Peptides against a protein of PDB entry 5FRP. Designs and how they scored, part 87

Target 1, 225 residues: chain A of PDB entry 5FRP
Amino acid sequence: VEWTESIPQIIATREDISKELNQALAKTFIDSDPRVRRTSVMIFNKVPVTEIWKNITNKAIYTSLLHLAREKHKEVRELCINTMAKFYSNSLNEIERTYQNKEIWEIIDTIPSTLYNLYYINDLNINEQVDSVIFEYLLPFEPDNDKRVHRLLTVLSHFDKKAFTSFFAFNARQIKISFAISKYIDFSKFLNNQESMSSSQGPIVMNKYNQTLQWLASGLSDSTK

## One batch from the design tools (peptide; made by RFdiffusion4, then SolubleMPNN)

Design b2_p17_5_s2 (from b2_p17_5, 8 letters changed)
Fold by OpenDDE base, seed 3:
Structure b2_p17_5_s2 (fold): chain B 225 residues (1-225), chain A 17 residues (1-17)
Amino acid sequence: as target 1 above (225 residues)
Amino acid sequence: DDEEIEKFLKNLEKLLE
């Protein structure tokens, strides 16, 4: 009976501890020392997404995480960009939308816009990283058409105007890449046909083939400027 | 102070596991 009476006190203590931890963590995200900020971001990488959503209830923490995407400290910024993209993807896959977590979802749903808006900084390293996390986490390869479309619509549904502009620019790059690959395949088929290669079109196709190879080899991000 | 904060964060990670 005595141990049962202690349970409420323990639960209350846990709640108090949880609140204190959230408050403390919120402070560490905005600490002047980049090492502290880095360590704070790493929590989102080390702790399962379900446990994060359960235990981190202070909105300020999530807001601060998103702000670190524009952090001046390169290491912290890079870590943050990767972390928030991964966290977004994991959240979409593993966390249900409920009334209780609605306010946190409102913040998390802005991650795609936050990432796409980084293109306006016009930094090559940032652009490359954003490209990478988009392919890896935001819009990953999905063979199921319905799932792919649903993910795309989810990502786009919370875009601001600037993010849409960046998205279309990025999509334009993807179209160009796809077109280039398609042409490369066509050129390869043409070049493998000796009769076609000996035709008047042979030299023209060969030239286009070489240009395509050079474009592909120069790196996708730089060549699509 | 920095070491204490790092220790705290490490402990927090463990608690959240």
Scores: peptide ipSAE 0.069, ipTM 0.720, DockQ to the pose 0.014
Fold by OpenDDE base, seed 5:
Structure b2_p17_5_s2 (fold): chain B 225 residues (1-225), chain A 17 residues (1-17)
Amino acid sequence: as target 1 above (225 residues)
Amino acid sequence: DDEEIEKFLKNLEKLLE
């Protein structure tokens, strides 16, 4: 009986702790000190996604997290971009959509758009990072076609116009790069075969190889620009 | 300051567990 009576107090205490935590976190995400903001982001990185969803219920925290993707402090921004992408992926995999968490999901569902919109900043470092997190977290390699398509549709379902534009541009670039790499490999194999080089096709392949290298170099340079 | 931040982070992590 005494234990039962303590449960409300414990629940109340937990609720109080949760409320206090949410209030504290909401403040730390917008703190003027980048270190504090960094620490705030790290919580999302270190704490399991299920626990985050359970304990962080203030939507402002999630909004603030997303906002940090565009902040001026490089380290915090980079951390945030990685964190939010990972968090998105983990959430898709581990968190069920319920009525209670609907408002949070509405925010989380904007992460793909938030990330793709970063391309418009026209910063090479940001672009590279976005490319990386897209590959690693948003649209990871998935051998199951149904899962892959489902993930893709999920990502695209909340895109704004700008995100779509960036998405298509990104895909176009990836296709081109992939094609170029494939050609490079083929040419490299050809070039390693002396018999092939002595053939009438040798000079032609060599020319194509050089063109491919130039393109790759230019693409890499353009990607570095 | 760094130690304090780390402590804060650890405390928050514990609260989330």
Scores: peptide ipSAE 0.069, ipTM 0.722, DockQ to the pose 0.014
Fold by OpenDDE base, seed 2:
Structure b2_p17_5_s2 (fold): chain B 225 residues (1-225), chain A 17 residues (1-17)
Amino acid sequence: as target 1 above (225 residues)
Amino acid sequence: DDEEIEKFLKNLEKLLE
């Protein structure tokens, strides 16, 4: 009986602590020191998604996380982009939609649009990162057609006009890249055949091979920047 | 001050795990 009487007090204490932690975390996301902001983002990477949803209830924290995708500090921005994409994917897989978490889901559901809107910055490094997280987290490889379609529809369901435009552009680019890769492989096979290289087509194929490589390379950013 | 904030964030991370 005595332990039962202590339960409300423990719950109240835990709630109070949770509130304080949420308030503190909200401040750290907007701290002037990039290291503090970085550490704040890392919480979302290190803590299981279920525990994040359980303990972080202040919607301002999630909004702040999304805003860091356009932060001036490169390291924090890059970390944020990866983190929010992963968090989105994990949330879709592990978190149920309830009445209590509706407001948080409204924010999380904007992550795909937030990411696709980064293409409008017209930065090659950002574009490459967005491409990467799309393939890894937003629209990952899924052999089950129904699951793949469901994920796609979920991602698209919250797109604004700009995000749709970026999506279609990205998809078109993928087709072009796939075509280029296919041609590259064909050219490589041809070049590896000595008889083919000695033919009148040799120089022509070599030229096309080089053009293909240049085209592929032009889409890549400088890794040193 | 920075060290205290980092410690706090680390502790927060542990509490959330």
Scores: peptide ipSAE 0.076, ipTM 0.724, DockQ to the pose 0.014
Fold by OpenDDE base, seed 1:
Structure b2_p17_5_s2 (fold): chain B 225 residues (1-225), chain A 17 residues (1-17)
Amino acid sequence: as target 1 above (225 residues)
Amino acid sequence: DDEEIEKFLKNLEKLLE
């Protein structure tokens, strides 16, 4: 009988602690010191996704996390981009959608759009990082066709117009890269043929080859459509 | 002050685990 009387108090205490924790954490995400913000982001990397969803219930924290993707401090921004992408992927894999966590999911579901919108900053370093996290976390290699399609549809289902535009631009770029690589191979074969090199086409092909190499060397993060 | 904040955050991480 005595233990039953203590249950409400324990629950209340836990709730209070949770509230205080969330309030404190919300403040650290917006702290003026980038080291504090960095450490805050690291929580999402160090703590299992299930425990994050369980204990962090203040939606402002998640919103703040997403905002740090545009952080001026490079280290914090880079960490945030990786963290939020990974967190998104882990959440999709491990967290069920319930009525209770609906509001948080509404925020988390915007992560793909948030990431794709970073391309509009037109920063090569950011573009490279976004490319990386897309391949690693958002649209990872998946041999199962159904799972792959499902993931793709999930990612696309919450895109805004800008994200869609960015997505198509990215795909267009990939096609161009693939084409350029193919041309590189063809040029290489041509260049290895001495008869072809001695022909009138030799200098022309060499020029095109060099142009292709220069384009490729500009990096895979090129915003060119 | 900064060290105290870092300690707090580390403790927070442990609490969330």
Scores: peptide ipSAE 0.077, ipTM 0.726, DockQ to the pose 0.014; fails the geometry check

Design b2_p17_5_s3 (from b2_p17_5, 8 letters changed)
Fold by OpenDDE base, seed 2:
Structure b2_p17_5_s3 (fold): chain B 225 residues (1-225), chain A 17 residues (1-17)
Amino acid sequence: as target 1 above (225 residues)
Amino acid sequence: EDEEIENFLKKLEELLK
């Protein structure tokens, strides 16, 4: 019975340690020394995604990670772009959306927009890197049509207007509008399947679909002007 | 100070693995 009383203290101590670690890490992401920032980003690259989500609970850390995509220091920026793209992909694959992690997901879901917005910097090296990570991590080749459509919709569903414009400008050339349309059609067919709509994910998928349609419609309208 | 921060980050990385 006495050992059970120590458990809350141990948990509290662990929580305190975790809090301190999160606070310390949050500071290192905004450190004036690029080496410190680089090392901070490397944590996200070296530590498994599941452990990151478990232990890094300070939303400011994730926000700071995303800000480093526009870092002036080239090496840090390049590392950050690769890291955040990979982290996004791994998160989609391995992390479930829960009520507890909703706030972090809200930040992580902005990674695609963050990356596509880098095209507006008009830097060739950045553009090449963004292209690379998009094809490797954001919109990887997926032979399964349903998975591919879901990934595409997930990526598009959180786009800001600028990101969407960039998507059409740059990736619509590679993702032949025909492919996007084909996937849209496939998605529409999937949504029209009664079994899929009756699932708990139905409303979420429908919302994503509607958002995607709205964006596609807006993007197509702008291209026709 | 830089070495201390790097060491801390390394330690943090190890703790997160």
Scores: peptide ipSAE 0.081, ipTM 0.741, DockQ to the pose 0.015
Fold by OpenDDE base, seed 4:
Structure b2_p17_5_s3 (fold): chain B 225 residues (1-225), chain A 17 residues (1-17)
Amino acid sequence: as target 1 above (225 residues)
Amino acid sequence: EDEEIENFLKKLEELLK
């Protein structure tokens, strides 16, 4: 009932709509009813990221979204974790960094740290979910090495100390494996090119290839233990 | 109550279009 009162019926201008929307969302994100909070989070899932950035300008809404990752209500928390990770990824892909949106980006850039800090809760379900969203949204598999590295650097650039610790504890190995796999693919492509093999770089690449294979083999063996 | 929430969500989505 309280949320219905948050949206004025008479919206005369686009600016007024934006203001009213922001006011309404700011309230709904902190509503005592978890269903209302859930609905608020769903906005970020259902509305295109470009429209979110355009119309949701109150930084408090984004901050509130991030806080829901630690709330007690399981369903809302889980939804929030998925939502914020996806939103982060979509934002990186679709939203340019400008002077006007700098303050929002400052919040969004903390999403990786926020997620990695959830490992300190020491909840198995949360850990599994965080693992999932990290590999799906934050650090997805990317065959382009430059893009993958850029994404990784972007994620790491805003880590706090605790997030770094969690990263090394939980995901560092997987990231290394992914990089190694990418290198393996590149080497394989190189090796399949006879012209490249006949070059002076052939033996060097072959050596690196073998090292990568050995590393991968060692890493895979450890993961099965 | 669920219907009300859905309606609210829909309205918000429409406002963001």
Scores: peptide ipSAE 0.072, ipTM 0.736, DockQ to the pose 0.013
Fold by OpenDDE base, seed 5:
Structure b2_p17_5_s3 (fold): chain B 225 residues (1-225), chain A 17 residues (1-17)
Amino acid sequence: as target 1 above (225 residues)
Amino acid sequence: EDEEIENFLKKLEELLK
């Protein structure tokens, strides 16, 4: 715990050290020793999300983190999958989207797709883990319908085709069409709320909605075939 | 875990050289 806390402190004290640290960390993520890679991932797990975003500015580190989801070393992979899902959730909750962090967000926004794409590996253990992190971090239980819908739309808005297919497959297995419909209805209600539509986020949400609908329609058509 | 951390820090230091 103390050493991870030292990293932000080191970064905070000298901007020059921050650059070097970022470069060094980027190397550790691709180190040949799985223990080094594991420890690198643990930084994202142990350091507060706000500090990570503040201090880890090298986009290659985030990209490397995502790549470790397909790591051959089981322990590193499993840790990475959990870490990236949690990091995504925490980022959505705690990190504002700014012009300065846009490039990092572009990477982080691919985490849902990265996770859902793991279903194509056809590994039972991976599938179970992905299911778990989806439930826990990606699409957690949220009693507030608006928040739940917003989260869902956020997750879906960055899906690639494969991720969407996996999502439908997952939903087909675990989420009755009724749940998807319920979410659709909730979303429709949200969109019909004039206050939400008049907000700066309204058009963005609407666009996400339309994309989601198109994807849902396409997925349903494939399942009925 | 502490040993792993120490090793990581050492490795990091080496990478910083």
Scores: peptide ipSAE 0.037, ipTM 0.674, DockQ to the pose 0.013
Fold by OpenDDE base, seed 1:
Structure b2_p17_5_s3 (fold): chain B 225 residues (1-225), chain A 17 residues (1-17)
Amino acid sequence: as target 1 above (225 residues)
Amino acid sequence: EDEEIENFLKKLEELLK
């Protein structure tokens, strides 16, 4: 309990301590002991994203974090994958893009590609974890269409060729599901409006709604065709 | 977890020396 309080307190202390801390942390991320590497990753989970961005300014730390996604030690790797995905999402939500943090953002913006590239390892456990963090953090369910599209475009905007390939291979279905759900919501809103149902468009919308429901009920089998 | 944290802190202390 006391130590978890100590790291945030250390981070909250003055600029000079920050430089030394950054240097020390950069070393701990590459330490030979997997426990040290694990604890290093945990800092990103325990410290608020705003404080991380403020106090961790050494690029090497962020780069090292991303590299740990391919760590041989399973526990460290799994922790890292979850941590970096969450950190990416939190950063998008809470951190503004400025001139001062541009270089760090350049690294953070590669997190989606880093994650999607893990599919090429061809490990079932890794694939399952990547799927999980994509749904939870990278491309979460968003009922607002504009926000959903914006997030999607943000994620895609920094993809390398391999990431795009993986995205289309593994997540084309996910996009279709998300789109179908959005349509379902829109249709439901339309159907709840009596005036809209009485319009000439009512039967057309109802037909589309039924088709969408049928598609969803079929387990998205047609998504592979 | 506590042991891991303690080890980490010790390592940090060593690196800061």
Scores: peptide ipSAE 0.025, ipTM 0.663, DockQ to the pose 0.012

Design b2_p17_5_s4 (from b2_p17_5, 9 letters changed)
Fold by OpenDDE base, seed 1:
Structure b2_p17_5_s4 (fold): chain B 225 residues (1-225), chain A 17 residues (1-17)
Amino acid sequence: as target 1 above (225 residues)
Amino acid sequence: EDKEIEEWLEKEKSLLE
């Protein structure tokens, strides 16, 4: 653990990380101790993306990072999901595609698929986290239409069939959520009117309101778990 | 696995109806 914690400083101070150091670092990602794996993931958060691309040349490190998205240890998994999404976004923004880094890009380009494939686990906590990182890092708000479309196409261009299916499902869910929220607002307005509540429609709208609320709540994870 | 997502979508659809 202590050795792994020193790696960010080493990367920041050295221009060339030896092959031996890369190999040693690769082993930390598959260490039996979750604390070691966590510390390894944190390297990607503590070191600038440009320095990571420059100094971490072992493909196994990047592949291992992606594999941790399905880590059984919840804390490590959650950290990994956030880290890889952020790293993907930063890489797209700051790293040019060259012949020399092509092999690493081939791995990094699979991050969107890796994340969208997590929906198949059918875990509400994971789903919420994936939703969050998609909005924050994969498909962030972009006022420039051309840039937004380009980012979308970049993300989609490396999707496998499962990722595409998840993507469409996710979008369909968003539309449904938006519709449900709209209904919730309408029902709330109706119920806030005393005359409307006293009408024959009052109980019907109240029932629909409760159903809508229940549906919305069912899509949220229990914060206590 | 594709069936699971389809089933999920169908369940979500049924909840809104």
Scores: peptide ipSAE 0.020, ipTM 0.566, DockQ to the pose 0.527; fails the geometry check
Fold by OpenDDE base, seed 5:
Structure b2_p17_5_s4 (fold): chain B 225 residues (1-225), chain A 17 residues (1-17)
Amino acid sequence: as target 1 above (225 residues)
Amino acid sequence: EDKEIEEWLEKEKSLLE
């Protein structure tokens, strides 16, 4: 753990990292101690993306990072999911595709697919996290249409069949959620109006309100877990 | 709502093809 914790500083201070160090770092991602794995993931958070790409040249490190998305240890998994999504976004924004980094990009380009494949685990907590990182990092709000389309195409260009399926399902769900929220708001406004509630539509709207809430709640994970 | 989703999905599919 202590050794791994020193790596960010080393990367930040050195212009290059030896092959041996890269190999050693690669081993930390598969260490039996979740603390070591966590620390390893944190390297990608603590070190600027440009420095990571420059100094971490062992593709096994990147592959191992992606594997941690399915880590059994919840904290490590959650950290990894956030980290890899952010790293992907930062890479797209800051790293030029060159001949030298082509092999690494081939791995990094699979991050979206890796994330969307997590939906098949059928865990609500994971789903929520994936939803979050998609909105924050993979497909962030972009007012420029060209940039938005370009990002979308980039994300989709490396999808496997399962990722596409989950992507469409996710989008469909988002639309449904959006409509449900809209209905919730409308119903809430209606219910807050006493005159409306006293009308013949009052009980009907109340019922719909409850159904909408139930539907929305059913799609959310238990916050206590 | 379902119709809107279906229409959206169809549009998205067409964009991806």
Scores: peptide ipSAE 0.014, ipTM 0.482, DockQ to the pose 0.047
Fold by OpenDDE base, seed 3:
Structure b2_p17_5_s4 (fold): chain B 225 residues (1-225), chain A 17 residues (1-17)
Amino acid sequence: as target 1 above (225 residues)
Amino acid sequence: EDKEIEEWLEKEKSLLE
């Protein structure tokens, strides 16, 4: 653990990281101790993306990072999911595709599929996290249409079949959620109006309001779990 | 794999209904 914690500093201070260091680092990602794995993942958070790409050249490290998205240790898994999504986004924004980094990009380009495939675990907490990182990192809001489309196409271009399926389902859900939220707002406004509530529509709207809330809640994880 | 997809789709559909 202590050794792994020193890696960010080493990467930051040394221009030429040895092959041996990369190999050693690769082993930390598959260490039996979750603390070691966590620390390893944190490297990707603590070191600028450009420095990561420059200094971490062992593809096994990147592959191992992606595997941690499905590991049993919750904290490490959650950290990994956030980390890899952010790393993907940062890479798209800051790293050029070259012949030299092609092999790494081949791995990084699978991050979207890796994330979307997590929906098949059928865990609400994981689903929520995936939703979050999609909005924050994979497909963030972009007012420029060309950039937005380009990002979307980039994400989709490396999807496997499962990822496509989950993507479409996710988008369908988002549309439905948006609609539900809109209704919720409308119903809330209605319910806050005393005259409206006293009308014949009052009970009907109240019922619809409750149904909408229930539907929205059904997609959320239980905070007690 | 196909079975997993179908099961997941069914669940997702239920959330959308």
Scores: peptide ipSAE 0.018, ipTM 0.578, DockQ to the pose 0.804
Fold by OpenDDE base, seed 2:
Structure b2_p17_5_s4 (fold): chain B 225 residues (1-225), chain A 17 residues (1-17)
Amino acid sequence: as target 1 above (225 residues)
Amino acid sequence: EDKEIEEWLEKEKSLLE
Protein backbone atom coordinates (compact mmCIF):
# COMPACT_ATOMS: atom_id res chain seq x y z
CA VAL B 1 0.00 0.00 0.00
CA GLU B 2 2.69 2.45 0.98
CA TRP B 3 4.66 1.78 -2.15
CA THR B 4 1.61 2.23 -4.33
CA GLU B 5 0.77 5.47 -2.61
CA SER B 6 4.10 6.87 -3.70
CA ILE B 7 3.48 6.18 -7.37
CA PRO B 8 1.50 9.33 -8.17
CA GLN B 9 4.34 11.50 -6.99
CA ILE B 10 6.86 9.48 -8.91
CA ILE B 11 4.86 9.70 -12.10
CA ALA B 12 4.34 13.40 -11.66
CA THR B 13 7.99 14.18 -11.12
CA ARG B 14 9.77 11.80 -13.43
CA GLU B 15 9.96 11.96 -17.17
CA ASP B 16 10.80 8.33 -17.59
CA ILE B 17 9.40 5.48 -15.62
CA SER B 18 11.21 2.22 -16.00
CA LYS B 19 9.67 -0.87 -17.42
CA GLU B 20 10.23 -2.54 -14.11
CA LEU B 21 8.21 0.05 -12.30
CA ASN B 22 5.36 -0.39 -14.74
CA GLN B 23 5.45 -4.11 -14.19
CA ALA B 24 5.40 -3.66 -10.47
CA LEU B 25 2.50 -1.26 -10.73
CA ALA B 26 0.58 -3.72 -12.88
CA LYS B 27 0.73 -6.25 -10.08
CA THR B 28 -0.94 -3.87 -7.66
CA PHE B 29 -4.13 -3.86 -9.70
CA ILE B 30 -4.60 -7.55 -9.03
CA ASP B 31 -3.50 -7.48 -5.43
CA SER B 32 -5.65 -9.38 -2.98
CA ASP B 33 -5.90 -6.34 -0.73
CA PRO B 34 -8.66 -4.02 -1.91
CA ARG B 35 -6.80 -1.09 -0.41
CA VAL B 36 -3.94 -1.72 -2.78
CA ARG B 37 -6.29 -1.97 -5.73
CA ARG B 38 -8.03 1.21 -4.64
CA THR B 39 -4.76 3.06 -4.38
CA SER B 40 -3.81 1.85 -7.81
CA VAL B 41 -7.03 3.14 -9.31
CA MET B 42 -6.50 6.46 -7.58
CA ILE B 43 -3.34 6.96 -9.60
CA PHE B 44 -5.57 7.69 -12.55
CA ASN B 45 -7.33 10.35 -10.51
CA LYS B 46 -4.30 11.99 -8.97
CA VAL B 47 -2.01 12.12 -11.96
CA PRO B 48 -2.77 14.30 -14.97
CA VAL B 49 -3.96 12.33 -17.96
CA THR B 50 -1.04 13.51 -20.05
CA GLU B 51 1.43 12.22 -17.52
CA ILE B 52 -0.31 8.90 -17.25
CA TRP B 53 -0.18 8.37 -20.99
CA LYS B 54 3.44 9.37 -21.01
CA ASN B 55 4.63 7.22 -18.16
CA ILE B 56 2.26 4.28 -17.91
CA THR B 57 3.25 2.13 -20.84
CA ASN B 58 2.32 -1.32 -19.61
CA LYS B 59 -0.90 -2.35 -21.33
CA ALA B 60 -1.77 -4.67 -18.50
CA ILE B 61 -2.35 -1.71 -16.22
CA TYR B 62 -5.05 -0.30 -18.45
CA THR B 63 -6.61 -3.69 -19.04
CA SER B 64 -6.64 -4.38 -15.33
CA LEU B 65 -8.24 -1.03 -14.65
CA LEU B 66 -11.12 -1.94 -16.92
CA HIS B 67 -11.54 -5.33 -15.29
CA LEU B 68 -11.96 -3.74 -11.89
CA ALA B 69 -15.30 -2.38 -13.07
CA ARG B 70 -16.70 -5.82 -12.34
CA GLU B 71 -14.79 -6.63 -9.20
CA LYS B 72 -16.52 -7.80 -6.04
CA HIS B 73 -15.37 -5.04 -3.74
CA LYS B 74 -18.00 -2.34 -4.03
CA GLU B 75 -15.87 0.65 -3.15
CA VAL B 76 -13.13 -0.27 -5.57
CA ARG B 77 -15.62 -1.06 -8.30
CA GLU B 78 -17.44 2.23 -7.90
CA LEU B 79 -14.20 4.13 -7.86
CA CYS B 80 -13.04 2.30 -10.94
CA ILE B 81 -16.21 3.04 -12.89
CA ASN B 82 -15.96 6.74 -12.17
CA THR B 83 -12.24 6.77 -12.81
CA MET B 84 -12.30 5.00 -16.13
CA ALA B 85 -15.14 7.15 -17.43
CA LYS B 86 -13.37 10.32 -16.44
CA PHE B 87 -10.10 9.04 -17.82
CA TYR B 88 -11.77 8.24 -21.11
CA SER B 89 -13.20 11.73 -21.38
CA ASN B 90 -9.94 13.37 -20.44
CA SER B 91 -8.06 11.22 -22.90
CA LEU B 92 -10.37 12.18 -25.73
CA ASN B 93 -9.91 15.82 -24.87
CA GLU B 94 -6.20 15.92 -24.21
CA ILE B 95 -4.43 12.99 -25.84
CA GLU B 96 -3.64 12.90 -29.50
CA ARG B 97 -3.88 9.61 -31.32
CA THR B 98 -0.43 8.67 -32.56
CA TYR B 99 1.32 5.61 -33.81
CA GLN B 100 3.17 5.33 -30.54
CA ASN B 101 0.10 5.23 -28.32
CA LYS B 102 -2.22 3.29 -30.62
CA GLU B 103 -2.05 0.14 -28.55
CA ILE B 104 -3.16 1.95 -25.43
CA TRP B 105 -5.94 3.69 -27.33
CA GLU B 106 -7.19 0.31 -28.47
CA ILE B 107 -7.80 -0.47 -24.84
CA ILE B 108 -9.14 2.94 -23.84
CA ASP B 109 -11.57 2.92 -26.75
CA THR B 110 -13.28 -0.07 -25.16
CA ILE B 111 -14.23 1.89 -22.05
CA PRO B 112 -17.65 2.92 -23.39
CA SER B 113 -18.50 -0.67 -24.22
CA THR B 114 -17.19 -1.79 -20.87
CA LEU B 115 -19.45 0.66 -19.11
CA TYR B 116 -22.57 0.00 -21.16
CA ASN B 117 -22.10 -3.72 -20.68
CA LEU B 118 -22.47 -3.19 -16.95
CA TYR B 119 -26.20 -2.67 -17.48
CA TYR B 120 -26.50 -6.38 -18.11
CA ILE B 121 -25.54 -7.09 -14.53
CA ASN B 122 -28.99 -5.77 -13.68
CA ASP B 123 -27.88 -4.14 -10.47
CA LEU B 124 -29.71 -0.95 -9.60
CA ASN B 125 -26.72 0.68 -7.97
CA ILE B 126 -24.48 -0.12 -10.88
CA ASN B 127 -27.10 1.11 -13.32
CA GLU B 128 -27.37 4.38 -11.48
CA GLN B 129 -23.64 4.85 -11.52
CA VAL B 130 -23.39 4.02 -15.19
CA ASP B 131 -26.16 6.51 -15.93
CA SER B 132 -24.26 9.10 -13.97
CA VAL B 133 -20.91 8.63 -15.65
CA ILE B 134 -22.52 8.57 -19.09
CA PHE B 135 -24.04 11.98 -18.51
CA GLU B 136 -21.00 13.37 -16.82
CA TYR B 137 -18.11 11.96 -18.82
CA LEU B 138 -19.01 9.83 -21.83
CA LEU B 139 -21.76 11.90 -23.38
CA PRO B 140 -21.67 15.16 -21.49
CA PHE B 141 -23.76 18.15 -22.28
CA GLU B 142 -22.22 19.98 -25.20
CA PRO B 143 -23.85 23.03 -26.71
CA ASP B 144 -21.77 22.78 -29.86
CA ASN B 145 -23.59 20.42 -32.15
CA ASP B 146 -20.55 19.34 -34.09
CA LYS B 147 -18.61 18.50 -30.98
CA ARG B 148 -21.55 16.67 -29.50
CA VAL B 149 -22.06 14.59 -32.61
CA HIS B 150 -18.38 13.89 -32.90
CA ARG B 151 -18.24 12.65 -29.34
CA LEU B 152 -21.27 10.48 -29.88
CA LEU B 153 -19.83 8.94 -33.00
CA THR B 154 -16.54 8.34 -31.25
CA VAL B 155 -18.28 6.52 -28.43
CA LEU B 156 -20.41 4.43 -30.77
CA SER B 157 -17.61 3.56 -33.15
CA HIS B 158 -16.15 1.02 -30.77
CA PHE B 159 -19.32 -0.50 -29.40
CA ASP B 160 -19.86 -4.20 -29.34
CA LYS B 161 -23.30 -5.61 -30.02
CA LYS B 162 -24.29 -5.69 -26.38
CA ALA B 163 -23.24 -2.10 -25.85
CA PHE B 164 -25.34 -0.99 -28.80
CA THR B 165 -28.33 -2.78 -27.42
CA SER B 166 -27.98 -1.23 -24.01
CA PHE B 167 -27.31 2.15 -25.53
CA PHE B 168 -30.55 2.12 -27.46
CA ALA B 169 -32.46 0.85 -24.49
CA PHE B 170 -30.98 3.56 -22.33
CA ASN B 171 -31.88 6.27 -24.79
CA ALA B 172 -35.36 4.90 -25.24
CA ARG B 173 -35.80 5.02 -21.50
CA GLN B 174 -34.60 8.60 -21.37
CA ILE B 175 -37.05 9.63 -24.04
CA LYS B 176 -39.88 7.96 -22.20
CA ILE B 177 -38.87 9.56 -18.94
CA SER B 178 -38.73 12.95 -20.57
CA PHE B 179 -42.14 12.44 -22.08
CA ALA B 180 -43.59 11.27 -18.81
CA ILE B 181 -42.18 14.26 -16.98
CA SER B 182 -43.73 16.55 -19.52
CA LYS B 183 -47.08 14.87 -19.09
CA TYR B 184 -46.75 14.96 -15.35
CA ILE B 185 -46.24 18.69 -15.50
CA ASP B 186 -49.21 19.16 -17.80
CA PHE B 187 -51.47 17.04 -15.66
CA SER B 188 -50.32 18.84 -12.55
CA LYS B 189 -51.16 22.18 -14.07
CA PHE B 190 -54.55 20.92 -15.12
CA LEU B 191 -55.37 19.56 -11.71
CA ASN B 192 -54.27 22.74 -10.00
CA ASN B 193 -56.92 24.62 -11.92
CA GLN B 194 -60.22 24.51 -10.09
CA GLU B 195 -62.32 24.85 -13.19
CA SER B 196 -60.49 22.05 -14.87
CA MET B 197 -60.74 19.81 -11.87
CA SER B 198 -64.48 20.32 -11.72
CA SER B 199 -64.92 19.45 -15.36
CA SER B 200 -65.82 16.06 -16.74
CA GLN B 201 -62.17 15.57 -17.60
CA GLY B 202 -61.10 15.99 -14.01
CA PRO B 203 -61.34 12.38 -12.96
CA ILE B 204 -59.75 11.18 -16.17
CA VAL B 205 -56.78 13.46 -15.82
CA MET B 206 -56.45 12.54 -12.18
CA ASN B 207 -56.16 8.93 -13.15
CA LYS B 208 -53.57 9.68 -15.80
CA TYR B 209 -51.70 11.83 -13.34
CA ASN B 210 -51.51 9.02 -10.84
CA GLN B 211 -50.41 6.55 -13.46
CA THR B 212 -47.73 8.89 -14.70
CA LEU B 213 -46.53 9.56 -11.21
CA GLN B 214 -46.33 5.89 -10.43
CA TRP B 215 -44.43 5.21 -13.62
CA LEU B 216 -41.98 8.00 -12.93
CA ALA B 217 -41.46 6.89 -9.39
CA SER B 218 -40.74 3.36 -10.49
CA GLY B 219 -38.44 4.42 -13.27
CA LEU B 220 -36.53 6.93 -11.25
CA SER B 221 -36.22 4.58 -8.34
CA ASP B 222 -34.66 2.00 -10.56
CA SER B 223 -32.23 4.57 -11.82
CA THR B 224 -31.38 5.87 -8.37
CA LYS B 225 -31.21 2.66 -6.36
CA GLU A 1 -24.79 -14.25 -18.27
CA ASP A 2 -27.70 -15.14 -20.47
CA LYS A 3 -30.06 -14.94 -17.57
CA GLU A 4 -28.75 -11.54 -16.66
CA ILE A 5 -29.39 -10.30 -20.15
CA GLU A 6 -32.90 -11.65 -20.16
CA GLU A 7 -33.66 -10.18 -16.79
CA TRP A 8 -32.29 -6.84 -17.83
CA LEU A 9 -34.32 -6.83 -21.01
CA GLU A 10 -37.48 -7.69 -19.17
CA LYS A 11 -36.83 -4.98 -16.65
CA GLU A 12 -36.24 -2.40 -19.33
CA LYS A 13 -39.40 -3.44 -21.12
CA SER A 14 -41.38 -3.11 -17.96
CA LEU A 15 -39.99 0.35 -17.34
CA LEU A 16 -40.85 1.47 -20.82
CA GLU A 17 -44.46 0.23 -20.67
Scores: peptide ipSAE 0.019, ipTM 0.570, DockQ to the pose 0.570

